# Peptides against a protein of PDB entry 5EIB: the designs that were tried, part 298

Target 1, 366 residues: chain A of PDB entry 5EIB
Amino acid sequence: VDLEPGTMDSVRSGPFGQIFRPDNFVFGQSGAGNNWAKGHYTEGAELVDSVLDVVRKESESCDCLQGFQLTHSLGGGTGSGMGTLLISKIREEYPDRIMNTFSVMPSPKVSDTVVEPYNATLSVHQLVENTDETYCIDNEALYDICFRTLKLTTPTYGDLNHLVSATMSGVTTCLRFPGQLNADLRKLAVNMVPFPRLHFFMPGFAPLTSRGSQQYRALTVPELTQQMFDSKNMMAACDPRHGRYLTVAAIFRGRMSMKEVDEQMLNVQNKNSSYFVEWIPNNVKTAVCDIPPRGLKMSATFIGNSTAIQELFKRISEQFTAMFRRKAFLHWYTGEGMDEMEFTEAESNMNDLVSEYQQYQDATAD
Target 2, 366 residues: chain A of PDB entry 5EIB as posed
Amino acid sequence: VDLEPGTMDSVRSGPFGQIFRPDNFVFGQSGAGNNWAKGHYTEGAELVDSVLDVVRKESESCDCLQGFQLTHSLGGGTGSGMGTLLISKIREEYPDRIMNTFSVMPSPKVSDTVVEPYNATLSVHQLVENTDETYSIDNEALYDICFRTLKLTTPTYGDLNHLVSATMSGVTTCLRFPGQLNADLRKLAVNMVPFPRLHFFMPGFAPLTSRGSQQYRALTVPELTQQMFDSKNMMAACDPRHGRYLTVAAIFRGRMSMKEVDEQMLNVQNKNSSYFVEWIPNNVKTAVCDIPPRGLKMSATFIGNSTAIQELFKRISEQFTAMFRRKAFLHWYTGEGMDEMEFTEAESNMNDLVSEYQQYQDATAD

## One batch from the design tools (peptide; made by RFdiffusion4, then SolubleMPNN)

Design b2_p27_1_s4 (from b2_p27_1, 19 letters changed)
Fold by OpenDDE base, seed 2:
Structure b2_p27_1_s4 (fold): chain B 366 residues (1-366), chain A 27 residues (1-27)
Amino acid sequence: as target 1 above (366 residues)
Amino acid sequence: SRAEEVMARNRERGRRRRAELEKLLAE
């Protein structure tokens, strides 16, 4: 789905374009112009019914519909505005199904789009209310990984999207292979989301290795485990050491000893015990899949529900406030039928979420 | 505060989710 036809043509002409049904390409003509309001209330609202018709058709063809997975950006107008409109409409029609998102957070290191803080704040407001699970994929963190860890001098969208793809493949491993710990979206939500509003995850993938160092790096369970818990490996621009993990899932892939995995996972928990809440028992889950990802002997994917994620929301909030206090570009949104009150409500809800994370961070065992 | 009210609701829902998790761990 897109409000611009050119993006759909790029997908269709791409190496995997043939895996999608032609009728499942739904697109507009005018685009959103990086305006959330165009995505949510005008251009996106005109297209949403056509998308819902496709969603219904595909849902009816499912033998066992678990839920929905949306991949979208929060900085643009289409992914943010229309994406959150779709989430709302799908939630209304399928209230008993899991809503899962891969939400790409904007960064001024990656994009010069000035209104991204508005689009992100308005989107987070919707995600807090209408999603069950949200993987926070932060362009700032991805850029920093590409630059610092992968030693890419000028990271491209292709380099960032490679990390996103590896992560998405990792977190969906349990859904794609039978007999895994988090075999369905609902079970994942039960394991990862102890509090309904606190459903924003910090993903990570290992191994991440620069091209120059790849030949000298052994892939071992200890090294994968260490890298997954490294603050520099998080795909959300948050330091886990500044917060506490509510829940963690680790998904190992490849031929390895389950015993070694369990030992290393226990060791890393013990070493980092101060960064876990003590009042959630058995809050670390581990899965092993014998099938490695393409091109790797082994990998590990990390899913963290951490109170440190508040750093991401604080960054967006600070950027939002700096623009909104000046009413910068506000007329672009109000001209599409939005009220300033909606901005204030979205900001308030995001600040409430930050406060909730902080309260759980400071909570002790009763 | 609004945040405290939301937290109170979340604590109750969180107790339910923890009970579901404990059941899943017993299997």
Scores: peptide ipSAE 0.020, ipTM 0.422, DockQ to the pose 0.015
Fold by OpenDDE base, seed 5:
Parts: sequence; structure tokens; C-alpha cells
Structure b2_p27_1_s4 (fold): chain B 366 residues (1-366), chain A 27 residues (1-27)
Amino acid sequence: as target 1 above (366 residues)
Amino acid sequence: SRAEEVMARNRERGRRRRAELEKLLAE
């Protein structure tokens, strides 16, 4: 789905364009112009019913519909505005299904779009209420991984999207292969989301290796485990050491010893015990899939529900507040039929979310 | 179950937010 036709042509012409049914391409003509309100109230609102018709058709064709997965950017107008409108509409029609998102967080290091803090804040407000699970894929973190870890001097959107793809492949492993932990979206929610609003995940992937070092790197279970819990491998720009894990899932792929995985997972928990909430029993889950990802002997994917995710929301909130206090660009949003009150509501809800994470971070076992 | 409670709360919040959005779109 896009409000611009050119994006759909790029997907269709791409190496995987044929995987998608032609009838499932829904697109507008005018675009959102990086304006959340255009995506949510005007251009996107005109298109959303056509998208819902496709969603209904595909849902009816499912033998067992678990839920929905949306991939979108929170910095743009379409992914943020129309994406959150679509989530709201789907949630209303399918209230008993899981709503899962891969939400790409904006970064000033990656984009010069000045209104991204507005789009992100307005989107987070919707995601807090209308999603069950949200993978926070932070362009700040992706850029830093590309630059610092992968040694790319000038990271491109292609480089960032490669990391996104690896992460998405990793976190969906259990959904794609039978007999795994979290084999369905509901089980994932049960294991990962102890509190309804606290459903924002920090994904991570290992191995992350520069091209120059790939040939010299041994891949071992201990190394994968260590890297998976390293803040430098997180796809969200948060330091887990500044918070506490509410829940964790670790997904190993490749031929490895289950015993060794269990031992290393126990060791990493013990070494990092101060970074886990002790009052949530059995909050670390491990899965092993014998099928490695393409081009790797083994990998590990991390899903963390950490109170450190508040750092991401604080960053966005600070940027939002700095713009909103100046009333900068508000007329672009209000001119699309948006009420200025929604900015204040979105800011407040995101600040409440930060406060909720902090509360659970500070909570001790009574 | 705890899971059902979490999901029920999320559903209820989603419904409330949807109703709020529909109000905003109708004005």
C-alpha cells in the first residue's frame, strides 16, 4: 500500500515483486507529502476502504487467521498516517486478532524531513492503543550499526533495509517453522507482553560482521549469545543497561547443541541479572531452529521488551516538543482537518508510556 | 489467563481510540 504510485512500480519491478498478487497493490495518486494528517485524514482516508477490501479478501482466504503484520515508517506521511489509520480500522473489524507491526523509527542522521517528530509522535499514540506487538526498528540504531559495526562509510537506505530484512526474517522464524517457541502471534504476545501498553520490542541480530572481517569470524553459540545481548547489536537506539528487561526471546538458527544454547543463555542471564526484572518468572524464552538463514551457518535473533525503550520515546518527544512549542508547521496538519488537540494528546500518551516503563524499571519484588 | 487480560485491555483501548478518531473525522 502506498499513496504514491511510483513506490508500487518499484516493488513490482523488484526481484520479489511477483510474490505479491497484483490485485493486492493498492495505491493513491497524490502522496502524503511527509504529512501524517494527509495519510490519516485526507489522502489516506480516501484509500483506506480499498485497502480494507483487500484485507478482508485475504483474511477470508486464511484457514486460520492469527492476525495482521504491518511494516511501516513512522517518519513519512503514508506509513505513519495511513498505516495507523489502517491499524485502527483493522482493529475495529478484527478485535480478536493480533495486531503486529514493524515500525521504523525516524532519525535525523538518516532523513532531513523536518516533521518526522510529529509523524512519529502521532503514530506512537496510535500504536500504544491499537497494536499488540510492535518491533521498534530505529533508523538511528541501524545507521550506527552500518557505520560503526559494518564499517560502511556512507550508509544507504539499502544498507539499512538489509538489516531490517535480516531482523524481520529472524523474528518471524518461529512463525514460519513448525514446532518452535512462539509458533503463533498470540503465543508471542503472551510470552513477550506482560502489560498491555508495554508492547514495544527491541529487536537484535547476530552476527553483525563487516565485510572485511567475515572470513576471519568463527560463529559459535557463545559469540552469538554475547553479541545478541550487546547494546551495539540492538536495532533500537537504546542501551539495555539503562533499563530492565521485562521479557526476552532468543531465536537461534542453525545446527547447534541445544544444551550449549541453554548453558549460554543461562550464563548471559546470570551475568546480566541486574538488567532483568526478577519479579516476572520465566521471562526469558529460547528457541532453536535447525535451519540457518541463507548465507550463514548460524544466527541468533533477539527480541527484548525492555524499559530502556523509553530512551527512544524520549528522543522523539524532545524533538516533538521543540517543534510544537514553536507551532512549527502545524498549519500543514490542521489544514488537512486535524485538530491541534491531537498533538497534545499524542504527546501526553507518549509521556505516559515513558512513565509506565520507568515505573516498572523502578519496581522491586515485594 | 494473563494473556487474555492483556489482549482484552488492548482491544478495549483500540476500540476507544477508534471511536475517538471517528469523532474527529466526523467533525
Scores: peptide ipSAE 0.006, ipTM 0.380, DockQ to the pose 0.028; fails the geometry check
Fold by OpenDDE base, seed 1:
Structure b2_p27_1_s4 (fold): chain B 366 residues (1-366), chain A 27 residues (1-27)
Amino acid sequence: as target 1 above (366 residues)
Amino acid sequence: SRAEEVMARNRERGRRRRAELEKLLAE
């Protein structure tokens, strides 16, 4: 789905374009112009019914519908505005299904779009209320991984998207292969989301290696485990050491000893015990899938629900506040039928979310 | 404190939501 035809044409002409049904390409002509309000109230609102018709059709064809997965950007107008509209409409029609998102967070290091803080804040407001699980994929973190870890001098969207795809493949492993922990979206939600509003995940992937070092690196379970818990491997721009894990899931892929995985996972938890809440029992879950990802002997994917994720929301909030105090570009949104009140409500809800994370971070077992 | 009240409310809501999800998994 896009409000611009060019993206759909690119997907259709791409190496994987043929795997999608032609009728499942729903697109507009005018785009959202990086305006959340165009995505949510005008251009996107005109297209949403056509998308819902496709969603209904595909849902009816499912033998067992677990829920929905949306991949979208929060910085743009379509992914943010129309994406959150679509989430709202799907949730209304399918209230008993899991809503999962892969939400790409904007970064000034990656995009010069000045209104991204507005689009992100307005989107987070919707995601807090209307999703059950949100993977926070932060372009800031992806850029830093590409530059620092992968030694890419000039990271491209292709390089960032490679990390996104590896992560998405990793976190969905349990859904795609039988007999795994978190084998469905509901089990994932039960395990990962102790508090309904605190459903924003920090993903990570291992191994992350520069092209020059790949040939010399032996992949071992200890190395994967260590790298997976390294703050530099987090795909959300927050330091887990500044917060506490509420819940963690680790998904290992490849031929490895379950015993070795369990030992290494226990060791890393013990080493990092100060970074876990002590009042949520059995808050770390581990899965092993014998099938490695393509091109790797083994991998590990991390899913963290950490109070440190508030650093990401604080960054967005600071950027939002700096613009909103000046009423910068506000007329672009109000001109699409938005009220200024919706900005303040969105800001307030995001600040409340930050406060909720902080409260759980500071909570000790009495 | 306001923080304790919010935490208590969120803990209760979290427990309810888990119970709902667990029920739906048993169905």
Scores: peptide ipSAE 0.017, ipTM 0.435, DockQ to the pose 0.017
Fold by OpenDDE base, seed 3:
Structure b2_p27_1_s4 (fold): chain B 366 residues (1-366), chain A 27 residues (1-27)
Amino acid sequence: as target 1 above (366 residues)
Amino acid sequence: SRAEEVMARNRERGRRRRAELEKLLAE
């Protein structure tokens, strides 16, 4: 789905374009112009019913509908505005189904779109209320991984999207292979989300290796385990050492010893015990799938629910506040029928979320 | 504190929602 036709043509002409039904390509003509309000109230609102018709049709064709998965950007107008409108509408129609998102967070290092803090803040407000699970994929973290870890001098959107795709493939492994931990979206939510509003995940993928070093790197369970818990490996721009893990899931792929995985996962928990909350027992879950990802002997995917994720929201909030205090560009949003009060509500809700994370970070076992 | 009340409310909402999800998983 997009408010621009050109994106659909790119997907359709891509190497996997044929896996999608032609009738499931829904697109507008006008675009959102990087304006959340155009995506949510005007251009997106005109298209949303056509998308919902496709969603209904595909949902009816499912033998067992678990929920929905949305991939979107929070910096743009379409992914942020229309994406959150779709989430709201799907939640209204399917209140008992899991809403899962892969939400790409904006960064000034990757995009020059001035209004991204508004779009992100307005989106986070919707995601807090209407999603059950949100993977926070931060363009800042992706850029830093590409530059520092992968040794790419000029990271491209293609390079960033490669990390996103690897992560998405990793976190969905348990959903795609039978007999695994978190084999459905509901089990994942039950295991990962101890508090309903605190459903924002910090994903990570291992191995991450520069092209020049790939031939020299052994892929071992200890190395994967070490890398997946490294702060530099997180796909969200926060340091896990500045917070505490509420819950963690680790998904290993490839032929490996379950015993070795369990030993390494125990070792990393013990080594990092200060970075876990003490009052949630058995808050680390591990899955092993014998099927490796394409081109790798083994991999590990990390899902962290950490109070350190507040650093990401604080960054966005600070950028938002700096613009909003100046009333910069507000007329672009209000001109699409948005109330200025919605900005203050969104800011307040995001600040409340940050406060909630901090409270649970500071909480001791009673 | 307002924070403690919000946390208590969120914990109670969380328990209810978890129980609801667990019930839906058992069906």
Scores: peptide ipSAE 0.020, ipTM 0.480, DockQ to the pose 0.018

Design b2_p27_2_s1 (from b2_p27_2, 14 letters changed)
Fold by OpenDDE base, seed 2:
Structure b2_p27_2_s1 (fold): chain B 366 residues (1-366), chain A 27 residues (1-27)
Amino acid sequence: as target 1 above (366 residues)
Amino acid sequence: MPIYAGLQEKVKAYWEAEKAKGRPPFR
C-alpha cells in the first residue's frame, strides 16, 4: 500500500515483486506530502476502503488468522497517517485479532523532513491505543549501527533496510517454524506485554560484524548472547542500562546446544540483574530454532520490553514541543481538517506513556 | 517508590479478560 504509485512500481519490479498478487497492490496518485493529516483524513481516507477490501479477501482465505503485521514509517505522511488509519479500521473490524507493527521511528540523522516530529507523535498516540505489539525500529539506532559497528562511512537506506529485514526475520522465526516458544502472535503478547499500554519493543540482532572483521570473528553462543544484550546492537536509540527490562525474548537460530544457550542466558541475566525488574519472575524467554538465517551459521534476535524505551519517546516529544510551541507548519495539518487539540492529546498520551514507563522502572515488589 | 503487589495476578487477570472478549490464545 502506498499513496504514491512509484513506490509500488519499484516493489513490483524488484527481485521479489512477483510473490505478491497484482490485485494486492493498492496505491494512490497524489501522495501524502509527508503530512500525517493527508495520510489520515484526506488522501489516505479516500484509499482506505480499497485496502480494507483486499484485507477482508485475504483474511477470509486464511485457515487460521492470528492477526495483522504492518510495516510503516512514522516520519512520512503515508506510513504514519494512512498506516495508523488502517490500524484503526482493521482494529474496528477485527477486534479479536492481534495488531502487530514494525514502526520505523524518524531521525534527523537520516531524513531532513522537518515535520517528522508531528507525524511520529500523532502516530505514537494511535499505536498506544490500537496496537498489541509494536517493534520500535529507530532510524537513529540503525544509522549508528551502520556507522559504528558495521563501519559504513555513508550508510544508505539499503544498509538500514538490511538491518530491518534481518531483525524482522529474527522476530518472526517462532511464527514461521513449528515447535518454538512464542509460536503465535498472542503467545508473544502474553509473554512480552505485562501491561496493555507497555507494548513497545526494543529489537536487536546478532551477529553484527563489519566486513573487515568477519574473518576474525567466531560465531559462538556466548558471543551472540553478549552481543544481543549490548546496547550498541539495539535497533531502538535508547540505552537499556538507563532503564529496566520488564520482559525479554531471545530467539537463537542455527545448530547449537540448547544447554549452552540456557547457561549463557542465565549468566547474562545474573550479570545484568540490576537491569531487570524484580517483580516479574521468569521474564526472560528463550527459543532455539535449528534453521539458521541465510548466509549465517547462527544468529540471535533480541526482543526487549524495557522502560529505557522512554528515551525514544522523550526525544520525539522534545522535538515535537519545540515545533508546536512555534506553531511551525501547523496550517498544513489544520488545512486538512485537523484540530490543534489532536496535537495536544497526542503529546499528552505520549508523555503519559513515558510517565508509566518511569513508574514501572521505579516500582519495587512487596 | 510505588510498591506493586500482586503483579502476577494483575497480568493474569488482564489476559483472562482478553480471552473473555473472544480473544483466545492461538493454538
Scores: peptide ipSAE 0.021, ipTM 0.376, DockQ to the pose 0.012
Fold by OpenDDE base, seed 3:
Structure b2_p27_2_s1 (fold): chain B 366 residues (1-366), chain A 27 residues (1-27)
Amino acid sequence: as target 1 above (366 residues)
Amino acid sequence: MPIYAGLQEKVKAYWEAEKAKGRPPFR
């Protein structure tokens, strides 16, 4: 789905374009112009029914519909505005299904789109209310991984998208292969979301290895475990050492000893015990899939529900507030039928979310 | 009360309330 036709042509012409049904390509002509309000109230609103028709058709074809997975950006107008409209409409029609998102957070290091803080804040407001699980994929963290860890001097969107795809493949492993922990979206939510509003996850992937060092790196369970918990491997731009994990899931892929995985997972929890809340028992879940990802002998994917995620929301909030106090570009949004009150409500809800994370961060068993 | 007190019960109550709204049972 897109408000621009050119993106659909790029997908269709890609190496996997033929795996998608032609009728499942729904697109507009005008685009959102990086405006959330165009995506949500005008251009996106004109297209949403056509998307919902496809969603219904595909849902009816499912033997057992668990829920929905949306991949979108929060900086642009289509992914943010139309994406959140679609989430809302799907939630209304399928209130009994899980809503899962892969939400790409904007960063000034990656994009010069000046209104990204508005689009992100307005989107987060919708995601707090209308999603059950949101993987926060931060363009800042992706850029930093590409530059610092992968040693890419000029990271491209292709490089960032490679990390996203690896992470998405990792976190969905349990959904795609039978007999695993978190074998369905609801079970994942039960394990990962102790508080309904606190459903924003910090994903991570291991191994992250530069092209020049790949040939010299042995992949071992201890190394994967250590890297998976390293702040430098987090795909959200927050430091888990500045917060506490409410819940964690680790998904290992490849032929490895379950005993060794359990031992290493215990060791890393003990080593990082100060970064976990002590009042949520059994808050670390581990899964092992014998099938490695393509091109790797083994991998580990991390899912963290951490109070440190508030750093991401604070960054967006600070940028939002600096623009909103100046009423910068508001006429682009109000001209699409938005009220300034919706900006204030979105800001308030995001600040409340930050306060909630901080409350649980400061909570002790004593 | 400590913030952790009744956490499991609160989580269970939330999911039971969601189940009452027609959400499928936990598998």
Scores: peptide ipSAE 0.012, ipTM 0.333, DockQ to the pose 0.013
Fold by OpenDDE base, seed 4:
Structure b2_p27_2_s1 (fold): chain B 366 residues (1-366), chain A 27 residues (1-27)
Amino acid sequence: as target 1 above (366 residues)
Amino acid sequence: MPIYAGLQEKVKAYWEAEKAKGRPPFR
């Protein structure tokens, strides 16, 4: 789905364009112009019914519908505005199904789009209320991984999207291969989300290796375990050491010893015990899938529900506040039928979310 | 059951068990 036709043509002409049904390509003509309000109330509202018709048709064809997965950007107008409209409409029609998102967070390091903090804040407000699980994929973290870890001098969107794809493949492993931990979206939510509003995950992937160092790096369970808990491997720009893990899932892929995985997972928990809440019993879950990702002997994917995610929301909030205090570009949103109160409500709800994470970070079993 | 009942119930059950052991509640 897009409000611009050019993205659909790129998907159709791509190596995998033929795996998608032609009738499942829904697109507009005018785009959202990086405006959440155009995506949510005008251009996106004109297209949403056509998308819902496709969603209904595909849902009816499912033997067992677990829920929905949306991949979208929060910096643009389409992914943010229309994406959150679509989430709301799907939630209304399928209230008992899981809503899962891969939400790409904007960063000034990656994009010069001035209004991204508005689009992100307005989107987070919707995601807090209307999603069950949100993977926070932060363009700042992706850029830093590409530059610092992968040693790419000039990271491209292709390089960032490669990390996203690897992470998405990792976190969906349990859904795609039966008999694993978190084999369904509901079970994932039950294991990862202790409180309904605290459903924002920091994903991570291992191995992350520069092209020049790939031949010298052993892929071992200890190295994967160490790397996936390293802050430098987080796809969200927050340091887990500045918060506490509420819950963790680790998904190992490839042929490895279950015993070695369990030993290394116990060791990393013990070493990092100060960075876990003591009041959630058995808050680390481990899965092992014998099927490695393509081109790797083994990998590990990390899913963290950490109070450190507040650093990401604080960054967006600071950027939002700096613009909103100046009423910068507000007329672009109000001209599409929005009220300034919706900005204030979205800011308030995001600040409440930050306060909730901080409260649970400071909670002790004294 | 509500979607999130599973972990919340585990947390609740853990704390009820800790209270039964005479451990102080959350602060």
Scores: peptide ipSAE 0.031, ipTM 0.595, DockQ to the pose 0.009; fails the geometry check
Fold by OpenDDE base, seed 5:
Structure b2_p27_2_s1 (fold): chain B 366 residues (1-366), chain A 27 residues (1-27)
Amino acid sequence: as target 1 above (366 residues)
Amino acid sequence: MPIYAGLQEKVKAYWEAEKAKGRPPFR
């Protein structure tokens, strides 16, 4: 789905364009112009019914519909505005199904789109209410990984999207291969989301290795385990050491000893015990899939529900507040039928979310 | 063409003007 036809042509001409049914390409003509309100109230609102018709058709064709997965950018008008409109409409029609998102967070280091803080804040407000699971993929973190860890002098969108793809492949491993932890979306939610509003995940992937070092790196279970808990391997720009893990899932892929995995996972929990909440028993889950990812002997994917995610929301909130106090570009949103009050509500809800994470960070076992 | 082809230019001009006033952008 896109509000611009050129994006659909790019997908169709791509190496995987033939995987999608032609009738499932729903697109507009005018685009959102990086405006959330265009995506949500005008251009996106005109297209949403056509998308819902496709969603219904595909849902009816499912033997067992678990839920929905949306991949979108929170910086752009289509992914943010229309994406959250779709989430709302799907949630209304399918209230008993899991809503899962891969939400790409904007960064001023990656994009010159100045209204991204508005689009992101307005989107987060919708995601708090209408999603069950949200993987926070932060362009800030992706850029830093590409530059610092992968040693890319000039990271491209292709480089960032490669990390996104690796992360998505990792977190969906248990859904794609039988006999694993979190074999369905609901089980993932039960294991990862102790409180309904606190459903924003920090994904991480190991190994992260520069192209020049790949040939010389031995991959071991201890190294993978250590890298998964390293802040430098997080796809969200927050330091887990500044918060506490509510829940963790670790997904190992490749031929390895389950015993060694369990030993290393126990060791890393013990070493990092101060970074876990004490009041959630058995909050670390581990899975091993014998099938490695393409081109690697082994990998590990991390899913963290951490109170440190508040750093991401604080960053967006600070940027939002700096613009909103100046009423910068508000007329572009209000001119599309949006109320200025929705900005204040979105800001408030995001600040409440930050406060909730802080409360659970500071909570002790009585 | 995105309806707001001129939006990027307006946005850039706005931030250049804000930078000139010593107001940091979102950094």
Scores: peptide ipSAE 0.000, ipTM 0.238, DockQ to the pose 0.059

